# Peptides against a protein of PDB entry 5JXT, part 253

Target 1, 319 residues: chain A of PDB entry 5JXT
Amino acid sequence: SLLPKKEINVYIGMSEMQVKWYQKILEKDIDAVNGAGGKRESKTRLLNIVMQLRKCCNHPYLFEGAEPGPPYTTDEHLIYNAGKMVVLDKLLKRIQKQGSRVLIFSQMSRLLDILEDYCVFRGYKYCRIDGSTAHEDRIAAIDEYNKPGSDKFIFLLTTRAGGLGINLTTADIVILYDSDWNPQADLQAMDRAHRIGQTKQVVVYRFVTDNAIEEKVLERAAQKLRLDQLVIQQGRAQVAAKAAANKDELLSMIQHGAEKVFQTKGAFGTMAEKGSQLDDDDIDAILQAGETRTKELNARYEKLGIDDLQKFTSESAYE

## One batch from the design tools (peptide; made by RFdiffusion4, then SolubleMPNN)

Design b2_p28_2_s4
Fold by OpenDDE base, seed 1:
Structure b2_p28_2_s4 (fold): chain B 319 residues (1-319), chain A 28 residues (1-28)
Amino acid sequence: as target 1 above (319 residues)
Amino acid sequence: GPSRLQLRAAELEARRRREEEERRRRLE
């Protein structure tokens, strides 16, 4: 029988460089961030801010002029300048030592380029599929990864490209480096490893930048998923969850953690305390805290009815 | 000129092509 997936949100602090870039993004559009644009603020402008903040949460090197150089080098700076990379680097060592194999999903093909550079730097053997990968090359990459005795440890995928019906049951670990706005896309990605033919417990790690936009992306995705489930159960087809956030929702998401980010000198949380010196105990603490917060998040949305789930609750912005 | 991200993408693509060509040559 297929074991249930274990899903854990991994809450990760920003590096010092991420905090600096996050501040710069907010400062550049401070009037929009403060809601001073009023009714005239375009939804497009807010969506652009959200996209830049999400890029920052993934890696600061997604911005032009952020990467140190010239000369440009692949070195430890690729890791310590992004909180997610610091956690990923430690987690992958543990996963490999356990004899597991891992799928890493992202929404951003440019993040996969950074992850390829990282894999080469660490000597991890990998496969890659994204939206631009030809059909024949996709089949070849899947077959190379899935073959008996494959030396490929990591499969790098864009969430949408990996969601297309492929079987990757030769992996038992899934890392969602970032989340899709549509929780169904992430579920479809997880279901590449969690299928008939899987013999291991599938564990899904969802990376979430703490005190940032990604917490609100996660909350919105959880809300939407619960709403979709209740709509199906109650036969209320008309409750099309407004798939797109409104302006006020986007603004609330942008504002979440912004004050703390402006007040922060250096990195956040465990990244401030340990940075690249995270050990196995620090990773265990992060995973345990993440498991607790994941249960709390799920329990919050499981108690809500359709009418409550249709309202974007901004209340969690101030805790 | 190309951004650092474009340069990285091109370097990675060039590496993949070389690895594929070397793999083909080993199978011939």
Scores: peptide ipSAE 0.415, ipTM 0.856, DockQ to the pose 0.033
Fold by OpenDDE base, seed 5:
Structure b2_p28_2_s4 (fold): chain B 319 residues (1-319), chain A 28 residues (1-28)
Amino acid sequence: as target 1 above (319 residues)
Amino acid sequence: GPSRLQLRAAELEARRRREEEERRRRLE
């Protein structure tokens, strides 16, 4: 029988470089961030800010001129300049020692380019599929990963490419490096490993940048998922969960953690304390804290009715 | 000059082409 998947949100502090770039993004559009643009501030401008902040949460090298050089080198700076990479680097060592195999999903093909450089730098054998991968090359990559005795440890995928019904049950670990606005896209990605033919306990690690826009992306996705579940269970016509965040929701998401980011000199959380020197105990502490916060997040939305879930409760964001 | 992102994309594409060529040569 297929075991239920375990899902753990892994809350990760920003590196010093991420904090600096996050500040620069907010400062560039400070009037919009402060809500000073009033009714004239375009939803498009706020969406652009959200997209830049999400890039920063993934890796600062997604911005032109962020990577040190020339000369450009693949080295430890690729890891320590992004909190998610520091945690990923430690977690992958554990996963490999356990004899597990891992799917890594991102929405950003440019992040997969950074992860390919990382895999080469660490000597991890990998496959890759994104939205530009030809059909034949996609089949070849899946077959190479799934073959008996495959030496491919990592499969790098865009979340959209993972949605195409492929079977990757030869992996038992799923890392969501970032989250989709549509929680169903992430579920479809998890279901590449968590389906008929899986023989192991599937564990899903969802990376979430702490005290940043990604916490609000996660909360909104959890709210939407619960609403979709309740609508199906109650047989009510799809109360159209507003497909897109409104302007006020986007502004609230952008403002989340912004004050603390402006006040911070250096990195956040465990990244400030240990940086790239995270040990096994630090990773265990991050995973345990993440499991607790995941249970708390789920418990908040499980108690809410359809009418409550249709309202964006701004109030829970300021406690 | 080209951005680092453009250079990385070109380097990755060149590596993939080499890996595909080596794979073809092993199957012949």
Scores: peptide ipSAE 0.173, ipTM 0.726, DockQ to the pose 0.034
Fold by OpenDDE base, seed 2:
Structure b2_p28_2_s4 (fold): chain B 319 residues (1-319), chain A 28 residues (1-28)
Amino acid sequence: as target 1 above (319 residues)
Amino acid sequence: GPSRLQLRAAELEARRRREEEERRRRLE
């Protein structure tokens, strides 16, 4: 029988480099971040800020001139300059030791390029699919990953490319390196491993940058998912889930954690304490804290009705 | 010049092509 999937949000602090770049992104558009643009501030400008902040949460090397060099090298700096990479690097060692295989999803094909460099640097055998992968090459990659006795440990996928009905039940671990704005896209990604033919407990790790915009992306996705579930259960006509955040919602998301980021010298949380030197106990602590916060997040939205879930409850970062 | 991201993409693509060619040669 297919076991229920276990989903854990993994809350990760920014590296020192991520904090510096996050500050730089906010400072560049400080008038928009402070809401000083008023009615004249374009939704497009706010969406661009959101996109840059999400890139920073993934990896600072997604920006031109961020990567150290020349000379450009593939080395430990690829890991320690991004909080998610530090946690990923330790988590993958554990996943491999337990004899599991892993799907890693991202919204960003350029992040998959960084993850390929990482896989080569660590000697991990991998497959890749993104939106540019030809149909034939996609089938070949899936077959290579799924074959009996496959030496491919990791499958790198863009969330949307991975959503296309493929079976990856030969993996039992799913890492969502980032989240889609549509929670259904992430569910479709998870369902590549959590499907008929799976024989193991599927575990989903959702990486979330702590004290940053990604917490609000997660909250919005959880709210939308609960709303979609309640609308289906109550048989109410598709309340056109306001698919796109309004200006005030975007501004609130941008402002979330911004003050703490401006006040921070160095890295955040476990990244400040341990940097890249996380041990197994540090990973266990991060996963346990994540499991607790995941339960709290779910419990918050389970108590809300449809009318409450239609209201964007963004506490302003200044309250 | 090309961005570091473009260079990385080109390096990875060149590596994939070499691996595919080596795989083909082993099957022949």
Scores: peptide ipSAE 0.359, ipTM 0.835, DockQ to the pose 0.033
Fold by OpenDDE base, seed 3:
Structure b2_p28_2_s4 (fold): chain B 319 residues (1-319), chain A 28 residues (1-28)
Amino acid sequence: as target 1 above (319 residues)
Amino acid sequence: GPSRLQLRAAELEARRRREEEERRRRLE
């Protein structure tokens, strides 16, 4: 029998470099962030800010001129300059010691480029598939990963490329390095490992930058998922889940945590306290806190009806 | 010049090609 997947949101503080770049993104468009653009502020401008903030949450080296150099080197700076990389680096060591194999999903092919550089730097053997991967190379990568006794530890995938019905049940750990706006895309990614033929407990780690836009992306995805479930259950086909955030929703998402980011000197949370020196106890604490917050998040949305879930209430995030 | 992101992509692509070529040579 297939065991239910365990899903844990892993809430991760920004590195000092991420805080600096997050501030810089907000400052560049401060009038838009403060809502001073009013009715004239374009939805496109807000979407661009959202995308830049999400890039910052993933890795600051997704920005031109962020990476130290020239000369450009692959070194520990690739890890300690991004909170998600610090946690990933420790988590992958544990996963490997447990004899597990891991799928890592991202929305951003350029982040997979950073993860490839990281894999080479750490000596992790990996496969990669993204939207640009040729059909033949996709088949070859899947077969190489799935073969009995495969020495490939990591599979790097874009969420959309991973959603294409492939079987990766030879992995038991799924890391969502970032989240899709559509929760169904993330579920489809998880279902590459969590399907018939899986013999292990599948564990899904969803990385979420704490006190940043990604918390609001996650909340919106959870709302949408619950709404989709209720619509299916109640047969109310006409409840068009508003697929796209409106301007006010986007503005609220951009503003979330912005004040605290501006007040922060250095890194956030465990990244400020330990940085790259996270130990096994720190990882256990992060995972336990994440499991608690995941249960709380799910419990919040499970109690809501269709009419409540259709209202993006900025207020419901703080109660 | 090319962005660092473009350079990384090119470096990784060149590395993948070398690794694939080396793998082919080991299987032959």
Scores: peptide ipSAE 0.331, ipTM 0.825, DockQ to the pose 0.032

Design b2_p28_3_s1
Fold by OpenDDE base, seed 5:
Structure b2_p28_3_s1 (fold): chain B 319 residues (1-319), chain A 28 residues (1-28)
Amino acid sequence: as target 1 above (319 residues)
Amino acid sequence: EEEKRKEELEKREKEREEARRKFKEEKE
């Protein structure tokens, strides 16, 4: 029988560079962030801020002129300038030592470019599929990854490209480098490894930037997933999960952790204490803390009914 | 500086394209 997947949210502090860029993004639109734009502030402007903050949480090199140079080189700075890369780098070493194989999903094809550069730098053999990958090349990459005795350790995928019904049961680890606004897209990504034919325990690591917008993206996705489950169970077709965040929800998400980000000089949490020098004990501590917070998050939403889940989208705008 | 950045970005893109090409050639 297929074992149930284990899902762990991995809460990761921002690097010093991420904090600086996060501050810069907020400062550029400070009137919108403070809600001073009132009724005139466009939903489009808030969505743009959200997109920039999510880019910052993924990697600061997604911004033009962010990469240090000259000289421009692929080196350790690619890792230590993003908290998610620091954790990824340590986690991949552990995964490889265990004889596991890993799928890495992102919403951002440009982040996959950074992950390709990282794979080359570390000497990891990989496959890649995104939304631009031709059908034949996609089949070729899947077949190469899935072949008996494949030396390809990593598969890099955009979440949407991974959603297309492909079987990747030759991997047992899934890393969601970022989260989709639609939790069903992430589930569909996990289900590439968690299918009939899987012989191992599938473990899913969801990377979440701590004290940043990504916590609110995760909470919203968890709320939506629970609502979708309850609607199916109760047969209440009319609870159209409001697909798009309203203006006040977007503003609350942007404001989350902003004060602490402005007060912070340097990196956050484990990134401030250890930076790129995380050891195996630090990784175990991050994973244990993540497992605890994941259980707490799930327990919050499991107790909520449909009406409570619909209201919580309004009350979380005032805290 | 902008030219050097552009050249390095183009170099990395070519290296990724070459890696993808080699991956295709190893299948033929």
Scores: peptide ipSAE 0.343, ipTM 0.873, DockQ to the pose 0.087
Fold by OpenDDE base, seed 4:
Structure b2_p28_3_s1 (fold): chain B 319 residues (1-319), chain A 28 residues (1-28)
Amino acid sequence: as target 1 above (319 residues)
Amino acid sequence: EEEKRKEELEKREKEREEARRKFKEEKE
């Protein structure tokens, strides 16, 4: 029988470079961030800020002129300049040592390019699929990854391209490097490994930048998923229509952690204390803290009714 | 500096494209 998947949110501090770029993004649009634009602030401007902040949470090298150089070589700086890469680098070593195989999903094809450079730098054999990959090349990559005795450790996928019904049950670990706004897209990605033919316990690690916009993206996704489940159970088809974040919700998401980011001169949390020098105990502590926070998050939304879940209020997170 | 950055980024892209090409050629 297929074992239930284990899902763990992995809360990761920003690197010093991410903090600097996060500050720069907020400062560039400070009037919008402070709500000073009032009714005149465009939803498009807020969505652009959200997109830049999400890029920063993934990797600062997604911005032009962010990568240090000359020389513009692939080195340890690719890892230590992004909190998610520091955790990924340690986690992949553990996963490999356990004889597991891993799917890594992202929304951003340009992040997959960084992950390819990382895989080459670390000597990890990988496959890649994104939205631009030809159908024949997708089949070839899937077949190469799934073949008996495949030496391909990592499969790099964009969440939407990986969601297209493919079978990757030869992997038992799923890393969501970032999250989709639609929680169903992430579930569809997990279901590439968690389906009939899987023989191992599937574990899903969802990377979430701590004290940043990604916490609010995750909360919104969890709320939406619970709402969708309750709507299906109660047969109330009309409730689904208010799914798009309004301006006030977007503003609240942008403001989340912004004050603490402005006050921070270095990295956050374990990234400030250890940086790239994370050991196995530090990783275990991050995973344990993540498992606790994941249980708390789920327990919060399981108790809410449809009417509560329709109100994306920052306050519903405190009851 | 910007030209050198552009050249190195183009080099990395070509190296990724070559790796993808070799993977295709090994499957034909």
Scores: peptide ipSAE 0.310, ipTM 0.861, DockQ to the pose 0.087
Fold by OpenDDE base, seed 2:
Structure b2_p28_3_s1 (fold): chain B 319 residues (1-319), chain A 28 residues (1-28)
Amino acid sequence: as target 1 above (319 residues)
Amino acid sequence: EEEKRKEELEKREKEREEARRKFKEEKE
């Protein structure tokens, strides 16, 4: 029988470079971030800020002119300048040593370009599929990854392209490098490995930048998922979960952690203490803390009814 | 500086294209 998947949110501190870029994004639109724009702030402007903050949480090199140089080389700086890359780099070594194979999902094709550069730099054999990949090349990549004795360790996918009904049960580890606004898209991505024909325990690692907008993206996605489950269970098809955040929700998400980011002169959390020199004990501590916070997050939403889940609770933005 | 950045970005793009080409050639 297919074992239930294990899902662990991995809460990751920003690197020093990410903190500096996160501050710059907030400072550029500080009046909008402080809510001073009132009714004049367009929803489009707030959505643009959200998208820049999410790019920063993924990798600072997603911004033009962010990469340090000269020289402009692919080196260790590609890893230590993004908290998610530091954790990914250690986690992939462990996964490979265990004889596991991994799917890595992102919303951003440009992040997959950075992950390709990383795979080449570390000597990881990989496959890639995104929205621009031709149908024949998708089939070819899937077949190469799934073949018996395949030497392809990593499959890089955009979440939406990976959602297209493909079977990747030859992988047992799923990394969600970032989260979709629609939790069903992430579930569809997980179901590429967690499907009939899987012989191993599927483990899903969801990377979440701590003390940043991604924590609120995750909370909103968890809330929506619980609401969707309750609506299905109660047969109340009419409760369309508002798919799009309103202006006040977007503003609250942008403001989350902003004060702590402005007060920070370096990296966050374990990234400030250890930087890129995480050992196996540091990774175990991050995973254990993540498992605890994942259980707490789920327990919070399990106690809520449909009417509570329809209200965006801004209260958790001020703690 | 901007020209060197363009050249290195083009080099990385070529390295990705070569990796994709090798992946196709390993299947033939």
Scores: peptide ipSAE 0.105, ipTM 0.752, DockQ to the pose 0.082
Fold by OpenDDE base, seed 3:
Structure b2_p28_3_s1 (fold): chain B 319 residues (1-319), chain A 28 residues (1-28)
Amino acid sequence: as target 1 above (319 residues)
Amino acid sequence: EEEKRKEELEKREKEREEARRKFKEEKE
């Protein structure tokens, strides 16, 4: 029988470079961030801020002029300048030692380019599929990855491209490097490994930048998922989960953790304490803390009824 | 300086594309 997948949110602090770029993004649009634009503030502008903040949470090098150079060389700076890369780098070493194989999903094809450079730098053999990958090349990549005795350790996928009904049950670890606004897209990604033919316990690590926009993206996704489940269970087809955040919701999401980010000198959390010097015990602590917070998050939404879940509960960062 | 930056980034992108192409050609 297929074992239930284990899902763990991995809460990761920003690097010093991420904090600086996060501040810069907020400062550039400070009037919008403070809600001073009022009714004149466009939803499009707020969505653009959210997109830039999500890029920052993924990797600073997604911004033009952020990468150190010339010369533009791949080195340890690719890792230590992004909290998610620091954790990924340690986690992949553990996963490889365990004889596991891993799918890495992102919303951002440009992040997959960074992950390719990382894979080459670490000597990890990989496959890649994104939205631009031709159908024939997708088949070839899948077949190469799924081949008996394949030396391909990592499969890099955009979440949407990975959603296309592919079987990747030769992997047992799934890393969601970022989250989709639609929790169903992430579930569809996980179900590439968690499907008939899987022989191992599938473990899903969802990377979440702590004290940042991504926590609110995750909360909203969890809320939506629970609402969708309750609507299906109760047969109340009319409760279309408001698919798109309103302006006030977007503002609340942008503002989440912003004050603490402005006050922060250096990195956040374990990234401030250890940075690139994370050991196996630090990773275990991050995973254990993540498992606890994941249970708490799920328990919060499991207690809510449909009427409560229809309201965007922006629990303030201060509750 | 900005032109050199653009050229080096374009070079890296081409090197990635060439690596992907070689990887494809080694399978054919």
Scores: peptide ipSAE 0.336, ipTM 0.868, DockQ to the pose 0.099

